Peptides against a protein of PDB entry 6PSE. Designs and how they scored, part 91

Target 1, 78 residues: chain A of PDB entry 6PSE
Amino acid sequence: PSEEEEYARLVMEAQPEWLRAEVKRLSHELAETTREKIQAAEYGLAVLEEKHQLKLQFEELEVDYEAIRSEMEQLKEA

## One batch from the design tools (peptide; made by RFdiffusion4, then SolubleMPNN)

Design b2_p21_2_s3 (from b2_p21_2, 8 letters changed)
Fold by OpenDDE base, seed 1:
Structure b2_p21_2_s3 (fold): chain B 78 residues (1-78), chain C 78 residues (1-78), chain A 21 residues (1-21)
Amino acid sequence: as target 1 above (78 residues)
Amino acid sequence: as target 1 above (78 residues)
Amino acid sequence: SEEKKLEEYRKFFERILKEAE
C-alpha cells in the first residue's frame, strides 16, 4: 500500500487521543507553512518592485544612449 | 474566549468522527499551502535572476553611454 | 545594504525549495 493509503488507515483506526495529537501537529505545521508562504510572497513582491524600478531606469538610459549614438553617427557620416 | 481557546476546547471535547474529518481538512490545507509556498519561492528566485541580468545589462549600457558621451564632449570642446 | 537584503531573500527561497526535496 502507498504511504497515503497507510496513513488513511491509521487515521481511520486511530483512538481519540492520537487524533487530537495529530490535529495539534497539523495545526502547528499549517501555521508555520502559512507564515513562510506569506514571507516568501512579501520578499518576491519586494524584488519585483525593485526590478520594475531598474527596468524604468534602463529604458530611460537606452533612450538617452540612442540619442547620443545617433548624433555621433550623423557626425561621422557627414 | 479567543477563537484559539474555543478551537482548543472543540478539539478536546470532539468525537472521533469529527477529529478524523479535521485531520483530513488540515492535511488538505497543509498540502495546498505547501504547494503555494514552493511556487512563491520558485517565482522569487526567477525574479531575482531576472533583476540580476537586467542590472548587468544596465551597467554595460552605462559604460557604453559614458564612453560615447565623453567622446562627444571632447569633440565639442575642440 | 541592498545586496545583503537580496542575499537574504535568495537564501530564504533556496531553503524553502531544499526542504521540499
Scores: peptide ipSAE 0.579, ipTM 0.871, DockQ to the pose 0.931
Fold by OpenDDE base, seed 5:
Structure b2_p21_2_s3 (fold): chain B 78 residues (1-78), chain C 78 residues (1-78), chain A 21 residues (1-21)
Amino acid sequence: as target 1 above (78 residues)
Amino acid sequence: as target 1 above (78 residues)
Amino acid sequence: SEEKKLEEYRKFFERILKEAE
């Protein structure tokens, strides 16, 4: 039998005291997992924002680079 | 009474049938939240890598830009 | 520093993924 099947059997046959304890355990784990999920999302967003700012800077630099490159090309052709 | 206190009271006074249902509910929510947490972490790592690659590209462009800028400055001063 | 922050994020993500294995 799978662990899942064994767990299901345990829950089905469990006494109220065990069930209450299990509810408490699961509630705690859910709260912790939720906190970590949120934190991971926040970190991800922070990196996204930084990446976006970097991309904007890159695009600006690219424009400036092309401007100078074009000017340089004109000077070399003259 | 807080919602937490009310919930605690509910758990304490609950019948086995309710408790089993609650275990099932919490288990499901925990599984989903865990999956979402993992996905958030995977996404975060991906964005970190993308930012890193963009940074490298930016630094390369900056070097090239400074090279052309310097050359242009020299030409203007001559 | 930004580098330290990014490393913190990385470690956090990696920890989550490691725990899921």
Scores: peptide ipSAE 0.579, ipTM 0.870, DockQ to the pose 0.930
Fold by OpenDDE base, seed 3:
Structure b2_p21_2_s3 (fold): chain B 78 residues (1-78), chain C 78 residues (1-78), chain A 21 residues (1-21)
Amino acid sequence: as target 1 above (78 residues)
Amino acid sequence: as target 1 above (78 residues)
Amino acid sequence: SEEKKLEEYRKFFERILKEAE
């Protein structure tokens, strides 16, 4: 049988004491996994905000670069 | 009593049928939360890569900008 | 530093994905 089928059988045949312990174990793992999910989301948001700020700086530099490029092109044509 | 204390009491006094249902519920929530955690990590790595590529483009533009700025400054001083 | 912070984020994400294998 698969591990899933074996686990399902264990749950079906388990005594209340084992079931209570399993509820406690799963609750703990769920809490830890939830904390890690939230932390991953927070880190992702921080990087996204930094990327956004960098994009704004890049766009400002592009405007300044095109202004100088255009001015130099005009001087070369004169 | 707090919700945590009430839940703890419920687990302690619950029948096997309720406990088996709770194991199933918690297992399902753990699986979903684990999937969401993985998705958050994958997204975070993608944004890190995008930010890195943008930083490289910004640094290249900065070099080009300084080259043109320097050339224009020399022309103005002549 | 900013670089160290980003490396911490990367290592955290990679750890999560490695544990999921």
Scores: peptide ipSAE 0.578, ipTM 0.870, DockQ to the pose 0.936
Fold by OpenDDE base, seed 2:
Structure b2_p21_2_s3 (fold): chain B 78 residues (1-78), chain C 78 residues (1-78), chain A 21 residues (1-21)
Amino acid sequence: as target 1 above (78 residues)
Amino acid sequence: as target 1 above (78 residues)
Amino acid sequence: SEEKKLEEYRKFFERILKEAE
């Protein structure tokens, strides 16, 4: 039997005391996991924003670079 | 009483059938939340890598830009 | 610093993934 099936059987056969303890355990783990999920999302968003700002700067620099490069090329061809 | 206190009382007074259902509910929510947490972490790492690569490209472009800018400035001063 | 912050994020993500293994 899979661990999942074994766990299901355990829950089905468990006494109320065990079940209450399990509810408490799962509630705690869920709360912690939820907190971590939220924090991960916040960190991810922060990095995305930084990446976006960097990309904007990069694109601006590309424009400036191409402008100067083009001007330089024209001077060389003259 | 807080919702937390009310919930705690509910768990304490609940019949086994309700407790088993609650274990099932919490287990499901925990599994989903865990999956979402993992996905958030994976995404975060990916964005970090993308930002890093972009930064490297930006720095390279800055070097090239300054080189051309300097050359152009020298030509204008001549 | 920004670098330290990013490293904190990285470590956090890596911890999550490690715990999931």
Scores: peptide ipSAE 0.582, ipTM 0.871, DockQ to the pose 0.929

Design b2_p21_2_s4 (from b2_p21_2, 10 letters changed)
Fold by OpenDDE base, seed 5:
Structure b2_p21_2_s4 (fold): chain B 78 residues (1-78), chain C 78 residues (1-78), chain A 21 residues (1-21)
Amino acid sequence: as target 1 above (78 residues)
Amino acid sequence: as target 1 above (78 residues)
Amino acid sequence: SEEAKFKEMEEFFKRILEEAE
């Protein structure tokens, strides 16, 4: 049997005291995992926005660079 | 009483059938939340890496831009 | 596209945060 099947059997055969303890344990783990999920999402969103801003800055610099490059090329051709 | 206190009381007074159902519910929510947490972390890491690469490209372009800008400035001053 | 991926990921993170509120 899989660990999941064994766990399911344990739950079915468990006494109320064990079940209450398991509810408490799972509730705690869920709360912690939820907090971590939120933190991961906040961090991911922040980095995503930073990347987006950097991309915009990069594109602006590319435009400026090409403008100067073109001007320089014209001067060299003259 | 807070919702947490009310929930705690419910758990203390609950019958085994309710407790087993609650274990099942919490286990499911924990699994789903864990999956989402992992996915958020993976996405965050991917974006972080992309941002890093973009940062390097941006810095390289800045160097090239300043080189041309400086050369252009010298030509204008002469 | 990069923009499409950006929006998709943004929506994903925002969804997580909204569900937590």
Scores: peptide ipSAE 0.475, ipTM 0.858, DockQ to the pose 0.816
Fold by OpenDDE base, seed 2:
Structure b2_p21_2_s4 (fold): chain B 78 residues (1-78), chain C 78 residues (1-78), chain A 21 residues (1-21)
Amino acid sequence: as target 1 above (78 residues)
Amino acid sequence: as target 1 above (78 residues)
Amino acid sequence: SEEAKFKEMEEFFKRILEEAE
């Protein structure tokens, strides 16, 4: 049987004391995992916004660079 | 009593049928939350890598821009 | 597009944070 099937059987045959302990364990793991999920989302959002701002700055610099490059090219061709 | 204290009391006084259902519920929520955590981490990592590459490109463009700007300034002052 | 991807990811992260409130 799969680990999942074995676990399901364990839960079905378990005594109340084991079940209460399992509820406590799962509640704790859920709380920790939820915290980690939130942290990952907060960090991801921050990096995403930083990337977006950097992209805007990069595009502005590209425009300025092409303007100077074009002017320089015109001067050299004259 | 706090919601946490009320929940703890419920778990302590619950019948095996309720406890088994609660284990199933918590297991499901944990699995979903874990999946979302992993996905958030993967997305965050991808954005971080993209931001890093963009930063390198931006810095290269800044160097090139300053080089052209300096050359242009020298030509105008001559 | 990059903008569409940005919005999609932004919404994803925001959803997670909203669910935590």
Scores: peptide ipSAE 0.474, ipTM 0.858, DockQ to the pose 0.800
Fold by OpenDDE base, seed 4:
Structure b2_p21_2_s4 (fold): chain B 78 residues (1-78), chain C 78 residues (1-78), chain A 21 residues (1-21)
Amino acid sequence: as target 1 above (78 residues)
Amino acid sequence: as target 1 above (78 residues)
Amino acid sequence: SEEAKFKEMEEFFKRILEEAE
């Protein structure tokens, strides 16, 4: 049997005291995992926005660079 | 009483059938939350790496841009 | 596109944060 099937059987055969303890355990793990998920999302969003801003700055610099490069090339060819 | 205290009382007074259902619910929510946490972490890491590479490219372009800008400025002042 | 990926990831992170509020 899979671990999931074995766990399901355990829950089905468990006494109320075990079930209450399991609810407490799962509630604790869910709270911790939820906090970690939120932190990961906050961090991910921040880095994503920073990357996006950096990309825009990079594209602006590319335009400026090509303008100067082109002007310089024209002067060198004259 | 706080929602947490009310929930704790509910768990304490609950019948085995409710407790089994609550274990199932919490297990499901934990699995989903864990999946989302992992995905958020993976996305965050990918964006962080992309941002880092973009930063390096941006810094290289800044160096090249300043070199041409400086040369152009020298030519215009002569 | 890069923009499409950005929006997809942005929406994903925002969804997680909205669900937590």
Scores: peptide ipSAE 0.476, ipTM 0.859, DockQ to the pose 0.840
Fold by OpenDDE base, seed 3:
Structure b2_p21_2_s4 (fold): chain B 78 residues (1-78), chain C 78 residues (1-78), chain A 21 residues (1-21)
Amino acid sequence: as target 1 above (78 residues)
Amino acid sequence: as target 1 above (78 residues)
Amino acid sequence: SEEAKFKEMEEFFKRILEEAE
């Protein structure tokens, strides 16, 4: 039997005291995992926004660079 | 009483059938929350790496831009 | 596109945060 099937059997045969303890354990793990998920999302969103702003700055600099490059090329060819 | 205190009382007074159902519910939510946490972490890491590469490209462009800007300024002052 | 990817990831993170509210 798989670990999942064995766990399912354990839950089916468990006494109320074990079941209450398992509810408490799972509730605690769920709360911790939820906090970690939220933190990961907050961090990911922050980095995503920073990347977006950096991309805008990069594109602006590319425009300025090409303007100067073009002007320089015109001066050299004149 | 708080919702947490009421829930704790419910768990203490619950029958085995309710407790088994609650274990199943919590296990399912934990599995889903865990998958979402992992996915959020993977996405966050990917964006962080992309941001890092973009930052390197931006810094390289800044160097090239300042070089051309300086050369242009010298030509205009000569 | 990069913009499409940005929006997709933004929506993903926002969804997680909204569900936690």
Scores: peptide ipSAE 0.473, ipTM 0.858, DockQ to the pose 0.846

Design b2_p21_3_s1 (from b2_p21_3, 11 letters changed)
Fold by OpenDDE base, seed 5:
Formats: structure tokens, C-alpha cells, sequence
Structure b2_p21_3_s1 (fold): chain B 78 residues (1-78), chain C 78 residues (1-78), chain A 21 residues (1-21)
């Protein structure tokens, strides 16, 4: 049997005291995992925003670079 | 009482059948939340890598830009 | 693209448990 099936059997045969403890354990893990999920999402959004701002700066620099490059190239061809 | 206190009372007074159902429910929610946490973490890591690569490209362009700018400035001062 | 904003909400599992009774 899979671990999931074995766990299911344990739950079916467990006494109320064990079940209450398991509910408490799962509740705690769920709360912690939820916090971690939210933190991961917040971090991801922050990085995404930073990447977006960096992309804008990069595109601006590309424009400036091409302007100078073009001017320089024209001067060298003259 | 807070929802948490009410829930705690419910768990303490609940019958085994409810407790087993609650274990199942919490296990399911934990599994889903864990999956979401992992997805968020993986996505955040991917975006971070993309930002890093973009930063490298930006810095390379800055070097090239400053080289041309400096050359152009020297030519204008001569 | 993963909708990270959708993941910012905590699971209201306590509310659902209380509503089940």
C-alpha cells in the first residue's frame, strides 16, 4: 500500500486524542505553509517589479547608446 | 471569542467522525497550499534569474556606452 | 505566467470548519 493508504488506515483506526493532536499538527503546518506561500508570492512580485524597472532603464540606455553610436559612425564615415 | 478559540473548542468537543473528516480536509488544504508555495518559489527563482541576466546585459551596455561617450567627448574637446 | 497575486490570500480553513457545523 502507498503511504497515503497507510495514513488513511491510521486515521480510520485512531483514537480521538490522536485525531485531535493530528488536527492541531496539520493546522500548525497549514498556517506555516500559508505564511511561506505568501512570502514567496510577495518576493516574486517584488522581483518582477524590479525586473520591469530594470527593463525600462535598459531600453532607455539602448536609445541613448544608439544615438551616440549613430553619431560616431557618421563622423567616422565623413 | 476569536474564530481560533471557537475552532479549538470545536476540536475538543468533536466526535471521531468529524475529527477524521477534519484531518482529511486539512491534509488536502495543506497539500494544495504546499503546491502553491512551491510554484511561487519556483516562479520567483525564475524571475530572479531573468533579472540577473538582464542586469548583466545592462552592465555590459553601460560599459559600451561609456566607451563611446568618452571617445565622443574627447573628439569634441580636440 | 503564474498569478502570484492570487497566492497572497490565506486559506480560510477555520471559517470553513466552523461553517461545517
Amino acid sequence: as target 1 above (78 residues)
Amino acid sequence: as target 1 above (78 residues)
Amino acid sequence: MLDLEALLKPVDWIGRSLAAH
Scores: peptide ipSAE 0.413, ipTM 0.866, DockQ to the pose 0.887; fails the geometry check
Fold by OpenDDE base, seed 1:
Structure b2_p21_3_s1 (fold): chain B 78 residues (1-78), chain C 78 residues (1-78), chain A 21 residues (1-21)
Amino acid sequence: as target 1 above (78 residues)
Amino acid sequence: as target 1 above (78 residues)
Amino acid sequence: MLDLEALLKPVDWIGRSLAAH
């Protein structure tokens, strides 16, 4: 039997005291997992914004670089 | 009473049928929340790697830009 | 800084429950 099948059987045969304890355990784990999920999402969003700002800076530098490169190329042709 | 206190009282007074249903519900929610946490973490790591690669490209462009800027400045001073 | 790799580990709630009984 799979672990899920064994767990399902345990839940069906369990006494109220075990069931109450299991509800408490699952509630705690769910609260912690929810907090971790939110934290991961918040961090991901922060990195995404930082990446966006870096991309804007990169594009600005590309424009400045091409301007100087073009000016230098014109001076070398002259 | 807080929502947590009300829930705790409900769990204490609940019949086995309700408790089994609640274990099933919480297990499902925990599984979904866990999946979402993992997805958020994986996405965050991917964005972080992309940001790192972009930063390397930006630093390379800065070196090239400063080289041309310096050469141009030297030519303007002669 | 958040350790994103640590969050990739699934919660083994079934295994822990079965081990307790």
Scores: peptide ipSAE 0.377, ipTM 0.865, DockQ to the pose 0.853
Fold by OpenDDE base, seed 3:
Structure b2_p21_3_s1 (fold): chain B 78 residues (1-78), chain C 78 residues (1-78), chain A 21 residues (1-21)
Amino acid sequence: as target 1 above (78 residues)
Amino acid sequence: as target 1 above (78 residues)
Amino acid sequence: MLDLEALLKPVDWIGRSLAAH
């Protein structure tokens, strides 16, 4: 039998004390997993902000680059 | 009483059938939350990669910009 | 694009439990 089937049997045949303990265990794991999920999301948002700032800097540099390129083109053709 | 206190009473006074149902429910919630955690982590990694690629492009543009700036400086002083 | 902000909320598992039972 698979682990899932074995677990299902344990749950089905368990006494109330075990079941209450299992509820407590699952609640704890759920709380931890929730915290980890939130942490992952917060980190992702921070990286998104960093990428956004970098994008703005990149676009500003592109403008400056095109300005100099254009000026240089004019100088070479003068 | 708070929801937590009410829940604690339910768990304490619940029959085995309720407890088994709660174990099943919490297992489902845990599975979903775990999936969301993984999804958040994977997305964060994808954004990191995008930021990295953007950083490389930015640095390449900086090099090109400095090259043109230097050439233009030479042209203006010639 | 994944909405990371939507994932910042905690799971209301207690509330859902109280509603489910």
Scores: peptide ipSAE 0.495, ipTM 0.880, DockQ to the pose 0.847
Fold by OpenDDE base, seed 2:
Structure b2_p21_3_s1 (fold): chain B 78 residues (1-78), chain C 78 residues (1-78), chain A 21 residues (1-21)
Amino acid sequence: as target 1 above (78 residues)
Amino acid sequence: as target 1 above (78 residues)
Amino acid sequence: MLDLEALLKPVDWIGRSLAAH
């Protein structure tokens, strides 16, 4: 049987004391996993913002670069 | 009493049928929250890679820009 | 695109358990 099927059988046959302990364990793991999920999401959002700011800087530099390139081309053709 | 204290009392006084249902519910919530955590982490890593590639492109453009700027300055001073 | 802001909210699993009684 799969681990999932075995666990399901354990839950069905378990005594109340085990079930209460399992609820406590799962509650604790859920709280920790929730915190980790939130931390991962916060980090992702921070990186997204940094990427966005970098993209803006890149686009500004592209504009400045094209301006100088155009001026240089004109000077060389004169 | 806090919600946490009320929940703790509920778990202690609950019948086996409710406890089994709660184990199943919490297991499901934990699985979903775990999936979301992983998704957030993977997405953050992908954005981080995109940011890194953008940074490399930005640095290449800075080099090219400074080269043209320097050449332009020399031409104007001659 | 994954909605990361939606993931910032904690799961109210305690509230749902209390509502079952």
Scores: peptide ipSAE 0.491, ipTM 0.881, DockQ to the pose 0.914

Design b2_p21_3_s2 (from b2_p21_3, 12 letters changed)
Fold by OpenDDE base, seed 4:
Structure b2_p21_3_s2 (fold): chain B 78 residues (1-78), chain C 78 residues (1-78), chain A 21 residues (1-21)
Amino acid sequence: as target 1 above (78 residues)
Amino acid sequence: as target 1 above (78 residues)
Amino acid sequence: SLDLEALLQPVDYIGRLLAAH
C-alpha cells in the first residue's frame, strides 16, 4: 500500500484522542505552511521590484551607451 | 471567546466521524497550501535568477561604457 | 535574504505526500 493509503487506514482506525491530536498537528502545520507561503510570495515580490528597478537602470545605461557609440561612429566617418 | 478558542472547543466536543472528516479536510488544505508554497518559492527563485543574469549584463555594459567613455575622453584631450 | 531553496522543502510529510498528486 502507498503511504497515503496507510495513513488513510490509520485515520480510519484511530481513537478520538489520536484524532484530536492529529487535528491539532495539522492545524499547526497548516498555519506554518500558510505563513511560509506568504513569506515566499512577499520575497518574490521584493525581488521582482528589485529586478524592475535594475531593468530601468540597465535601459538608461543602454541609451547612454548607444549615444556615445553613435557619436564615436560619427566622428570616425568624418 | 476567540475564534481559535471556539474551534478548540468544537474539536474537544466533536464525535469521531467529525474528527475524521476534519483530518481529511485539513490534510487536503495542507497539501494545497504546500503546493502553493512550493510554487511561490519556485517563482521567487526564477525571478532571483533573472535578476542575477540582468545584474551580470548590467555590469558587463558598465565595463563597456567606461571603456568607450575613457576612449572618448582620451580623444578629446588630444 | 530569504533562503528560497529551504522553502522548496515541504515542511510537512503529509503535505509532501498529498502534494505529489
Scores: peptide ipSAE 0.117, ipTM 0.812, DockQ to the pose 0.273; fails the geometry check
Fold by OpenDDE base, seed 1:
Structure b2_p21_3_s2 (fold): chain B 78 residues (1-78), chain C 78 residues (1-78), chain A 21 residues (1-21)
Amino acid sequence: as target 1 above (78 residues)
Amino acid sequence: as target 1 above (78 residues)
Amino acid sequence: SLDLEALLQPVDYIGRLLAAH
């Protein structure tokens, strides 16, 4: 049987004391995992914002670069 | 009593049938939350990689820009 | 830079097990 099937069987055959302990364990893990999920989301958003700011800077530099490139090209062609 | 205290009391007084159902519920929520955590982390990593690539492009453009700027400055000063 | 890979660890046993299905 798979690990999942074995776990399911354990739950079915377990005594109330084990079940209460398992509820406590799962509740704790759920709380921790939830906190980690939120943290991951927050970090992802922070990186996204940094990327966005960098994109704006890049686009600004592209404009400046094209301006100078064009001026240089015109001077060389004259 | 707090909601947490009431829940704790419920767990203490619950029958095995309720406890098994609660284990199932918590297991399901934990699985979903774990998947969401991983998804958030993977998304963050993808954005981080994109940001890194953008940074490399930005730095390359800065080099090119400074080269042209310097050349232009020299031409104007001559 | 943020260490986002660290957020993949740890993954709880039940979460991993059930998420695989």
Scores: peptide ipSAE 0.115, ipTM 0.811, DockQ to the pose 0.202
Fold by OpenDDE base, seed 3:
Structure b2_p21_3_s2 (fold): chain B 78 residues (1-78), chain C 78 residues (1-78), chain A 21 residues (1-21)
Amino acid sequence: as target 1 above (78 residues)
Amino acid sequence: as target 1 above (78 residues)
Amino acid sequence: SLDLEALLQPVDYIGRLLAAH
């Protein structure tokens, strides 16, 4: 039998005391996993903002670079 | 009483059939939240990698920009 | 300081079992 099938049998055969403990355990794990999910999302958002700021700086530098490149090309052709 | 206290009381007074259903419900929510956590983490890693690649491109452009800027300065002073 | 690699690792037994289906 699969681990899932064994767990299902355990739940079906368990006494109320075990079931209450399992509800408590699962509630705790759900709360922790939810917090971790939120933390991961917040971190991803922070990195996304940093990437956006870097993109703006990169685009500004590209404009400045093309300006100097063009001027240099004109000087070398004169 | 708080919602948490009311829920705790419900668990304490519940019949085995309700408890088994609650274990099933919580297991399902935990599985979904776990998948969502993993998805959030994978998204964060993807954005981090994109930011890193952009940073490398930015640094390369800075080097090229300074090279042309320096050459331009030399030409204008000659 | 968040360790994203750690978050990618399945840590809950039930979550891992159910997520496989």
Scores: peptide ipSAE 0.111, ipTM 0.809, DockQ to the pose 0.250
Fold by OpenDDE base, seed 2:
Structure b2_p21_3_s2 (fold): chain B 78 residues (1-78), chain C 78 residues (1-78), chain A 21 residues (1-21)
Amino acid sequence: as target 1 above (78 residues)
Amino acid sequence: as target 1 above (78 residues)
Amino acid sequence: SLDLEALLQPVDYIGRLLAAH
C-alpha cells in the first residue's frame, strides 16, 4: 500500500488520544507553513515594487540619454 | 476565552468521527498552503531575476549616458 | 502570473490564527 493509504488506515484505526495529538501536530505545521507563505508573498511584493521603481528610473534615464544623444548628433552634423 | 482556547476545547471534547474529519481537513489545507508557499517563493525568485537583469541594463545605460555627458561637457568648455 | 497579494489573503482561518503567534 502507498504511504497515503497507510496513513489513512492509521487515522481510521487510531484512538482518540492519537487523533487529538495529530490535530495538534497538523495545526502547528499549518500555522508554520502559513507564516512562511505570507513571508514569501511579502518578499515577492517588495521585490516587485523595487523592480517597478527601477523601471521608472530606467525610463527616465532613457529620456535624458536620448536628449543628449540628439543634441550631440545635431552638433556633429553642423 | 480566546479563539485558540475555544478551538482547543472543541478538540478535547470532540468525538472520534469529528477528529478524523478534522485530521483530513487539516491535511488538505496543509497541502494547499504548502503548494501556495512554493508558488509564492518561485514567483518571488522570478521577479528577483527580472529585477537583476533590469539593474544590469540600467547600469549599462548609465555608463553610456556618462560617456556622452562627459563628451558634451568637454565640447562646451572648449 | 501569480497574484502575490491574493496569497496574503486568509485561506486558512486556523493557520492564520496560529501563525499570529
Scores: peptide ipSAE 0.130, ipTM 0.815, DockQ to the pose 0.241; fails the geometry check

